Peptides against a protein of PDB entry 4PN1. Designs and how they scored, part 130

Target 1, 261 residues: chain A of PDB entry 4PN1
Amino acid sequence: KIEMNFLNKPIVPDTTKVISNFLTHYLITEPVEHVEIEAKLGTLIDLETQNRFEFPVMNETILNPEFNLRTRFESDMTASEHKYLNEFLNQAFRDSQKPGRLPFAYKHTKQVDLFYETEDNSRDKIRVSKNQSDNQVLACVKKRRVADLFLYCPNDAFDIRISISDELPVSMPSGNQQPSLTRLKDRVGYVHQEIKIDLTKTTQNDPVYDTTERHELEVEFGNIADLRDRAQKAKDGMEAPLFRRVQLFMDNVRILRREHS

## One batch from the design tools (peptide; made by RFdiffusion4, then SolubleMPNN)

Design b1_p21_1_s3 (from b1_p21_1, 8 letters changed)
Fold by OpenDDE base, seed 4:
Formats: sequence, C-alpha cells, structure tokens
Structure b1_p21_1_s3 (fold): chain B 261 residues (1-261), chain A 21 residues (1-21)
Amino acid sequence: as target 1 above (261 residues)
Amino acid sequence: MIVEASEDDNFLESDLKPFTE
C-alpha cells in the first residue's frame, strides 16, 4: 500500500496558496464588484535590456509585487505560436468529446471594440463591443485594472500575468462622440469545467499608423460567483474548495504555456 | 441606458473553426 506522504494527506503547493490569497483579497477583503480574473500568456521584458527578464530562479516563480523590477509585460505572441495553440486546443476539444470525458464547449466570435474617452478625462476608457457581422452592441463597459500578479516561468516559452480587473457597465457614449480607437477581434473560445480559454487575434487599424496585429491567449475564471463563494469559505477556515479551483486554473495555464511550435 | 456585459458566453453551439492562415 502506498500513501501520499507521511501524513497520508494531500498537501497544497505554495504557489496555489499565494494565488488563492491574492484572489481572496480582491474577491472578499476588498471586493471588486464586477471582477474579471484572467491569466495571459506573454513575456516579461526587462525595461533596461528590452530582452526577456532574467531572474535567478530555476522554476515557476511568483514575483513579489512590492518590488519594482522595472519590467513590462508583453501579451503578444507570434502567429506561429498562436496557430500551434489553436491546433492544440482543437485537438483537446476533440479528445474531450470521447466517452468518459468532460467535454469542451467552443465558440468562434468576431467583434469590433470601440474605445471612447470619458467626459471626466479619466484614464479608463469606455469600451463598446459590437458584433462584427451585424453591428449589434454586445457590451459597454469601463475596464479598470486593479492588480496584477506575475509569474516568471524560465522553463517555458511564456511568462504569465494574472490580472484582477473591474469591468463596470456604463451608459453608451453620446451619439456625436467618435471613438479614439477601433479594434477588430477574432476570438476562438474554449470552455472546460467553467474555465475559459480564449485565443484572440486583434487587428488595429489606424489612419496614421500601419495596421498592427496581435495574438493573445487568455485563461479566465468562468464562474466568478462560485469562485467568490469558495473564497468566502476559505476566509471562514475551509480553504480546500478554493485551492482545488485555483489548482485547476493553474494546471490549465501550465499546460498551455508548455506548448510551443 | 446601461448595456450590461454578460459574464457567461454562449457556448451552446460548436463549429470548431480555427483561425485562417
């Protein structure tokens, strides 16, 4: 007979605890009302060298936000990497349809995002999202970035940014107001166990600047109410449900960041 | 008028179409 360890009890990785505490803060302690919690694959760039940040660690490491490391995060990846991940997720989708598995759900969407300046000249812009085919308004929000948690991943192709955002629903801009920025978004979305995985190709057309294209992969908690409930239970002394959910989320992220062409 | 954003996407249909090259 084999036991898990000398206590014969499951143990929670430190990474899971740190992330869980981070989430609990913005779910329960200082709750964000319209919270979005997502992880993006990308690269930590050293502002001094303009190369990938180098840290003297050998594995996945959460960077302490109290320290200014003079980095920026680039969420863009190459078209080749993005294509590879698309194919990888398509295969994962197909495999999940087999008997005995929990199936993925899938959706392909094309939308246009229009950004507007606020009347109070706040830093946060209003984003109006429309369906690209019929121009139907899908959402109108003011998104505020609340907090970030960065994971340096020296063994993988990508580093990770976990972001807490507040997506406040707001009224539509006045009809006479012109957007300051327009972005076309082509998104393929995969959902498994209420974890959303989105591959997004963003095209930005600027009359003054050349057309730019970005390729992003995002992993998002699809059930915030459930996550908030789990976080509350954690504050009340029952941490296991939250840890399990965070572990699931992070395992999905880890799978994706390990894949490369 | 406030346009509410939905937290949940409609994933009832699956077309499994990849990005075009």
Scores: peptide ipSAE 0.015, ipTM 0.492, DockQ to the pose 0.027
Fold by OpenDDE base, seed 5:
Structure b1_p21_1_s3 (fold): chain B 261 residues (1-261), chain A 21 residues (1-21)
Amino acid sequence: as target 1 above (261 residues)
Amino acid sequence: MIVEASEDDNFLESDLKPFTE
């Protein structure tokens, strides 16, 4: 008879526990009311060298946020990489439509984001999102970055930033205010088991700076209420549901960060 | 840990080839 280990019980990877605890803090302990939880693919850059940071580790590693590592995270990728991921996800979508699989949902959206400075000159800007086709207001929020967790992935094309954000609904800016920044977003979204995967091409028009383009891939928890429920159960001593959901999320992230052109 | 977030710009013009059902 073969057993899993000397306890004959499944074991949870340490990464899953660390991330679960991180999420639980902002879901339950110090709850963010309008929480968004997403992972972005990108690169940890050493501020001193301006190259990808090098840590003395050989595999996926969660960085300790208590240490100032003098890094920045660049959540951009090349157009080629972005295209490859799009093709990859398209194929995954097609395969998921087959009998016996759980299907992807797919949505293509084009929106414009208008950013406004707050009257109190807070760091947080008001974002008004509109549909590009009819200028219908989709959302008006003040997004606050609450916390980040960085994963250094030396064996993969991308490092990972997991972010906790508060997207507070706010009233529309006064009609006299001009946006400080405008972003056009072309987003292809895939949803599988309530995990959202978004490929976004962003064009930014800045009054001061030249137009810039950015290619991003984001993975987001699509059901925050469920996640919060799982986190509460974890606080109450039943951790398995939370661990399972976090594991699913991270496995999807791991699949994506390993794909490259 | 202080990690500076890069303001990665999302570009409006998509090089994406969306899958259409």
Scores: peptide ipSAE 0.007, ipTM 0.381, DockQ to the pose 0.046; fails the geometry check
Fold by OpenDDE base, seed 3:
Structure b1_p21_1_s3 (fold): chain B 261 residues (1-261), chain A 21 residues (1-21)
Amino acid sequence: as target 1 above (261 residues)
Amino acid sequence: MIVEASEDDNFLESDLKPFTE
């Protein structure tokens, strides 16, 4: 007979607890009404060297937001890396369609995002998203970044930013208002067990600067209501459901950040 | 930490290859 440890009970990684507490704060303690919770793959960059930061750690590490580490996060990757991840996810999709597996759902979308200044000159812009094929309005929102949690991953291709955002539905801008910025988005989305994985290529045309492209990979909690319920249970003393969901989310992130061309 | 990432969603058209059934 083999046991998992000397207590023969599951153990929760400290990373899972820290992230769970972070999420619980913005789900329950100071609740964000229209919350979006996502992880982005990218690079923590040392502001002094402009290279990837070298923290004195040897594995995945959550950075303490109370410290000024002189670091910025770049949520981008090369086209080659992006293509590799796309093929990887395509294969994962195919494999999941086999008997005995839980299948991925798949969606390819092309949209244009139009950004408008607010009447109150707030820092937050109004985003109108339209389908590129028929110009149907998909959403009109004001998005606000609430909080970030950074994970330094020295052994992997990417570092991670977990972000809490508030996506507030708002009325369409006045008809005479012109967008300050237009972005084209080509997005391939994969959903597995209510966790969304999106590969997005973004093109921005600037009249002054050259056209810029960005390639991003995002992992998002697809069922916020369920997550909020789990967080409430955690506050009430039952932490296991939340820990399990966060563990699932982070394992998916860990798989993806290890992949590279 | 200085967050330089946009508060907005991604804007670029990707070279993604959708899976083939």
Scores: peptide ipSAE 0.011, ipTM 0.408, DockQ to the pose 0.033; fails the geometry check
Fold by OpenDDE base, seed 1:
Structure b1_p21_1_s3 (fold): chain B 261 residues (1-261), chain A 21 residues (1-21)
Amino acid sequence: as target 1 above (261 residues)
Amino acid sequence: MIVEASEDDNFLESDLKPFTE
């Protein structure tokens, strides 16, 4: 007979607890109405050295936002890494279609994002998203970054930024306004157990600067209503459902961040 | 810390097509 520990009961990892508390704050305590919660793979860069940040820790570590570490986060990877992850996820998709497994869903989308300045000169731009094939409007939103939580992952290919955003639906900008920025997005999306995994190639044309391409991978909670319900239960003293969902999310992130070509 | 400005959207279910880069 084998037991989990001397209490023979599950225990929540501290990382799960910290992230759960972070999410609960913006789901319940100071609720964001149109909340988006995602993790992006990228690199924490030391502003002084311009190299990957080096912190005196040996494993996955949530950085305290109260400290100024003089770093920036680059949500980008090489085309080769992006391709590797695409093939990795394709294989995972295929394997999940087998009997006894929960299947992935898949979607490939190409869209153009047009960014407009607001009439009140707000820092937040209006984003109009259109389908590239027929120019049909998909969405018109004003996105506000609310909070970030950074995970330094010294043993993996990527560091992680977990972001809380507010995506407010807004009216279309006036017809006489020109976009300040346009971005083309080529995105392949995978959904498993209501967790969304997106690989996105973004192309940006600037009249002054050369065309830039970025390759991003993001993991998002696909069922915010359920997550909010779990967070509320946690506030009411039942934490297990929230911890389980956050653990699932983080395990998916952990799988992805260690994969590289 | 300074974060890179990004405006990403999210997906739903459909067909499988990989990147060819």
Scores: peptide ipSAE 0.009, ipTM 0.461, DockQ to the pose 0.038; fails the geometry check

Design b1_p21_1_s4 (from b1_p21_1, 8 letters changed)
Fold by OpenDDE base, seed 5:
Structure b1_p21_1_s4 (fold): chain B 261 residues (1-261), chain A 21 residues (1-21)
Amino acid sequence: as target 1 above (261 residues)
Amino acid sequence: SIVEASEDNNYLESDLKPFTE
């Protein structure tokens, strides 16, 4: 007779618990009203060496935010890597359309983001997003970064930043205001089981730097209401639903960060 | 951030439209 363990019960990975607690804090304990929760693939850079950060661990590790490790997170990747991930996700999309699978949804969006300074000169800018094709306003928000959780992934091509943001809907800037920054975004979005995966190519003109392109991959919780409900249940002693959703999210992230050309 | 020039313009253009529901 074989059992899973001496309790003969499933065990939740510690990573899942840590992330779940992190999310619960900003969903329930100190709730962010218009919360966005996303993971970005990128690289933890050691500010001293300007190379990828090295930590004495051999696997996926959540870094303690209480420690200043003198790092920065680079969410950019090469065009080649980005293209590979696009092809990978395209194939995953196609495979998911087969009988017996849960299908991906797909959307390709080209938009322009206009950033405006606030009157109070706060660090938070107002972002107006418009569709490139018809100039229709898609969103007008003031996005505030609330918290980050970093995962160092020494065995994979990418490290991970999980971010909590507050995307506060705000009124459009006055007609007299000029944008301080304009970004063109080419985004393909894949949705599977309410987990959103976005590949975004961003083009930005900088007066100091030539036109720059960034290539980003983001994984986002697509149903915040459901996630908040799960987090509340967790606070009430029923943790399983939250753990399952976080596990799903992280498994998708893990799949993606392991893929490389 | 890392500055990079695109090697393949429009690679995000996909052939998925025919397969989308």
Scores: peptide ipSAE 0.092, ipTM 0.608, DockQ to the pose 0.026
Fold by OpenDDE base, seed 3:
Structure b1_p21_1_s4 (fold): chain B 261 residues (1-261), chain A 21 residues (1-21)
Amino acid sequence: as target 1 above (261 residues)
Amino acid sequence: SIVEASEDNNYLESDLKPFTE
């Protein structure tokens, strides 16, 4: 007979606890009303060297936000890396359609995002998203970044930024306003067990600079109501449901950040 | 089918053609 450990009980990784507490703060303690919670793959850059930062750790590490580490996060990857991840996720999708598995859902979306300045001159812009095919308005929101949590991953191709955002639905800007910025987005979305994985190619035309292209991968909690319920239970002393959900989320992120071309 | 959509809508088939082989 084999047991898990000397207590023969499952244990919760410290990373799961730290992330769970971070999420609980913005779900329950200081609740964000229209909360979006996502993880982006990218690179922590040392501001002094402009190279990937080298922290004195040997594995996945959550960085303490109380310390100024003189870093920036670049949420981008090469076209080759993005292609590889697309192929990888397509295969995962196909495999999940087999008997005995929980299937992925899939959606391909092409949209244009128009950014407008607010009347109150706030730093936050209004984003109008339209479908490229029929110009139908998909959303009009004011998105505010609330908090970030960074994970340095020295053994993987990518570092991780977990972001808390407030995505407030707002009225359309006045017809006399011109967009300050326009972005084209080609996005493929995969959903498995209410975890959403998006690969997005963004094209931005700059009147001064050449057209820039960005390739992003993001993982998002697809059921915020359920997550909030789990967080409330955690506050009430039952942490297991929240830990399980966060573990699922992070395992998906870990799978993706290990894949590279 | 949704399986076909996944196969047909990879980035190689994108109008943006961001990838080369």
Scores: peptide ipSAE 0.048, ipTM 0.537, DockQ to the pose 0.020
Fold by OpenDDE base, seed 4:
Structure b1_p21_1_s4 (fold): chain B 261 residues (1-261), chain A 21 residues (1-21)
Amino acid sequence: as target 1 above (261 residues)
Amino acid sequence: SIVEASEDNNYLESDLKPFTE
């Protein structure tokens, strides 16, 4: 007979605890009302060299936000990488439809995002999202980035940024106001166990410059109410439900960041 | 559906350019 360890009990990885505490802070301690929690795949870039930063670690490492490491995070990837991930997720979708598995849900969405300046000239713009096919308004929000947690992943194709954002619903801008920026988004979404994985190709047209395109992959908690409930239980001394949910989230992220063309 | 997912691909070959925020 084999046991898990000398206690014969599951042990929670330190990474899971750190991330759980980070989430609990913005879910419960200083709660963000309209919170969005997502992880993006990308690259930590050294501002001095403009290359991927090289930290003196050999595995997945959460960077301490108290230190200015003089890095920026690029959430873009190559078209080839994006294509590979699309094919990978399509196959994962197909495999999940087999008997004995929990199936993915799939949705393809094309939307246009219109950005407007605020009356108070605040840094945060108003974003109006519309469906490209029927021009239906999907959302009108002012998004504020609240906090970031960065994971350096030296053994994988991508580093990770976990972001806490506040998506405040706001009134539509006046009808005579012109958008300062327009972006087209082609998005395929995969949902498994209420975790959403989005591949997004964003196209931006500039009257002076050529069309620019960005390719992104994001993983989002699809059930914030459940996550908040788990975080509250953790604050009350029962941490296991939160740890399990965060572990699931991170395992999905870990699978994706290992894939590359 | 399975068919939709199996046939759907948002990838289009293009030159990568700097993205303006």
Scores: peptide ipSAE 0.055, ipTM 0.482, DockQ to the pose 0.018
Fold by OpenDDE base, seed 1:
Structure b1_p21_1_s4 (fold): chain B 261 residues (1-261), chain A 21 residues (1-21)
Amino acid sequence: as target 1 above (261 residues)
Amino acid sequence: SIVEASEDNNYLESDLKPFTE
């Protein structure tokens, strides 16, 4: 007979606990009303060397936000890496359609995001999202970045930023206002067990600078209500449901950050 | 990863169709 450990009970990885506590804070303790929780694949850059950050650790490590490491996070990858991940996810989608599996959902969207300055000169801009095909307004929001948690992943192609944001629905800007910035987004979305995976190609036109293209991969909790419920249960002493959901999320992130061309 | 030159073709185009669970 084989047992899991000397207690013969499941044990929760420390990473899962730390992330769960981080999420619980912004779901329950200091709740964000219109919360968005996502992980982005990218690279931690050392501001001194302008190269990928090197920390004296050998595996996935959550960085302590209390320490100033003089880093920036670049939420971008090469077109080749992005293409590889698209092919990888397409194959995962196809495999999930087989009997005995839980299927992926898939959606391809093209939209334009227009950014406007606020009337009160607040730091946060208003984002109006429109469907590229018919110019229909999809959303008008003011997004506030609340908190970030960085994972340094020395053995993988990408580092991770987990972000807590507040996406507040707001009224449309006045008709006489011009956007300060316009971005075109080509996005393919995959959903599995209410975890959303988005590959986004963003094009930005600047009159002064050349057109820039960004390639992003995001993993998002698709059911915030359920996550909030799990977090509340955790605060009430039943942590297992939250830990399981966070573990699922992180396993998906771990799969993706290891993949590269 | 292998770095390739940017292609004019949008690689995000797929034969996958929308699927609802």
Scores: peptide ipSAE 0.087, ipTM 0.611, DockQ to the pose 0.031

Design b1_p21_2_s1 (from b1_p21_2, 13 letters changed)
Fold by OpenDDE base, seed 2:
Structure b1_p21_2_s1 (fold): chain B 261 residues (1-261), chain A 21 residues (1-21)
Amino acid sequence: as target 1 above (261 residues)
Amino acid sequence: SEWLEKNRDFFLPLEKLLLES
């Protein structure tokens, strides 16, 4: 008989524990009411060299936020990379429809995001999202970035930023207020086991500068209530359910960040 | 858990991170 280890019990990687702790903090300890938790693929850029950050590690590692590493995170990729990931996910979607698999759900959304300044001149803007086809309001929120956790992934095409955001529903801005910024979003969303994977092409028109386009891939926890429940259980001493969910999330992220054309 | 308590201080709000950066 072969055992997993000398305790014959599953072992949880430190990465899973650290991320689980990070999530627990903003789910339970200092709870964000309308929390959004997502991982974005991108690149940690060294501010001094403007190249990808280099750290003397050989594998995926979570960066300690207490250290100033003089980096920025660019949540963008080339159109080619984005297209490749889209094709990859399309294939994954097709494969998941086969017998014996859990199927993906798919949704294509085109929306316009209108950003408004707040009356109190808060750093947080109000975002009104409208459907491009009929101009119907989809959402009106005030989104605040609460925290980030960065993963340096030297062996993969992308680094990862896990972000905690507060997406507070708010009333529509007054009719007299004009948007300070308008963005077009073309998003394809894939959902598998309540993990949401979004490919988003964002187009921004600037009156002075040419139209800019960004290509993003994000992985989001699709069931926050369940995640919060798991986090509470973890805080109460039962960590396994949270670890399993975080492991699933991270495995999906790991699959995606390894893909390249 | 003991581990969670031990490591909680590593996860700070973004505002604090920005001030320290």
Scores: peptide ipSAE 0.000, ipTM 0.270, DockQ to the pose 0.156
Fold by OpenDDE base, seed 1:
Structure b1_p21_2_s1 (fold): chain B 261 residues (1-261), chain A 21 residues (1-21)
Amino acid sequence: as target 1 above (261 residues)
Amino acid sequence: SEWLEKNRDFFLPLEKLLLES
């Protein structure tokens, strides 16, 4: 016979608690109305060395936002890494279609994002998203980054940024207004148990630096209403449902960040 | 075991792998 511990009861990892509290704040305490919650794979860069940040820890560590570590987060990877992850997810998709498993959903989208300056010249731009093939408008929003939580992962290929964003629907910009930036997005999306995993290739034309291409992987909570409900229950003293959902989310993130070509 | 299955959601990734293997 094997027991998990001397109490024979499950325990909640500290990482799960910290992240759960972080999410609860922006879901319940100071609620963001049109909230998007995503984790991106990338690299914490030391601003002094321009290399990956080195912190004196040996495992996954949530960085304290109260301290300025003089870092930036680069949400990018190589084309080869991106391709490997795509192949990995394709295999996971195929395996999930077998009897006894919960299946992935899959979607491939291509869109154009047009960014416009606001009248008040705020930092937040208006983003108009259109279908790349027929130019049909998909969305018009002003996305504001509300908060970030960074995880330093010294044993994995990638570090993690968990972001809280507010995607405010706004009116279309004036017809005579020109976009300040245009991005092409080629995205393959995988959904499993309402957790969204997106591989995105972004192409951007810069008048000075020519065309640049970025490769990103993001993991997103696909059911915010359910997550908000779980967070509310947590505030009311029932934490288990929230902890389970956050643990699921983080397990998926951990799987992905460990994979490398 | 019944207990392990009941509490599988709280396991670490390695423990989940062991449970599912």
Scores: peptide ipSAE 0.000, ipTM 0.239, DockQ to the pose 0.026
Fold by OpenDDE base, seed 4:
Structure b1_p21_2_s1 (fold): chain B 261 residues (1-261), chain A 21 residues (1-21)
Amino acid sequence: as target 1 above (261 residues)
Amino acid sequence: SEWLEKNRDFFLPLEKLLLES
């Protein structure tokens, strides 16, 4: 007979607990009403060296926000990396369709995001999302970044930013307003167990600045209501459901950040 | 880019995380 440990009970890694607490804060303690929770794959860049950040750790590490590490996060990856991940996820999708597995859902979407300045000139912009094919309005939101948590992952292809955002539905901008920024998004989306994985090629058209293309991969909690429920239970002393969900989320992230062409 | 600067990352203070532990 095998037991898990000397208590024969599950134990939760610090990473899972810290992330769970981070999420619980913005789900329950100081709740964000229209919360979006996602992890982006990218690279922590040392502002001094302009190279990937280096820290004297040997594994996945949540960075302490109390320290100014003089870093920036670049959510971009190379086209080849992005292609590899796409192929990888396509294969994962195919494999999940087999008997005995939980299937992925797949969707390919092309949309345009139009960003507008707010009347009060706040830092937060209004985003109008439209379908590229028929110009149908999909959403109009004011997205506010609430908090970020960064994971330095020295053994993996990518570092991670977990972000809490408030996506407040708002009315359409006035017809006289011009977008300050336009983003064309070619997105392939995969959903497995309500975890959303999106590969997005973004072409950013700025009227003032040069057009830029980015390749991004993001992992998002697809069921916020369930997550909030789990977080509430955690606050009430039953942490296991939240930990399990966060563990699932992070395992998916870990799989993806390890894959590289 | 200006976009990158405007969308600079924001961190949760550690104290808030500790209080939730």
Scores: peptide ipSAE 0.000, ipTM 0.227, DockQ to the pose 0.042; fails the geometry check
Fold by OpenDDE base, seed 5:
Structure b1_p21_2_s1 (fold): chain B 261 residues (1-261), chain A 21 residues (1-21)
Amino acid sequence: as target 1 above (261 residues)
Amino acid sequence: SEWLEKNRDFFLPLEKLLLES
């Protein structure tokens, strides 16, 4: 018989602790009421070089948000990379349907997002989402980015941005108001153990610029109530449930960020 | 709009994968 260590107890990775603390802050300490927590695959770009940021580390590293690293995060990938991930996730879905596995759920949605300026000229815009086929309103929200946590992943195809957002449900804009921006979203969603994985192709027709297309991969906590409960328990001294959930989330993210065409 | 019409199915249909397996 072997033991996992000299205490024979599980050890929580430091990354898990840091992320857990980050989440706990916005779930419990300064709670965001309508919180969305997602990780996006992308690239940390050095603003000076316009190339991928280089940091003197050899593995996954959470960047300290208090330091201005002169970077931006590009939450985009090539069409080929996106296609590869789609194929990868489709295969993962299929494999999960086998006996003895927990199955993925799958959903393909096409929607139109209309963005409206707020009456008070707030920085945050109102987003009205409609189904492309019948124009049924799916959601009307004002989304505010609350916080970001960046992971530099030198060994992987993508870096990671974990974002805390507030998606406040709001009333529909006035009938005379015109949208400032319209986006088409083609999204395939995969859900496994209440972790949501979305591949999204976004098409935007800018009146000034040519049509732009973005390809994004997002991983989201699908059960915020459960996560909040776990975070509260963590604040109360029982951290294990939160750590386990964050570990699951991050493992899924790690799998995906390693995949590329 | 023209760009609406160009919103073709970008993703590989899962059903296709299932049928090919």
Scores: peptide ipSAE 0.028, ipTM 0.549, DockQ to the pose 0.012

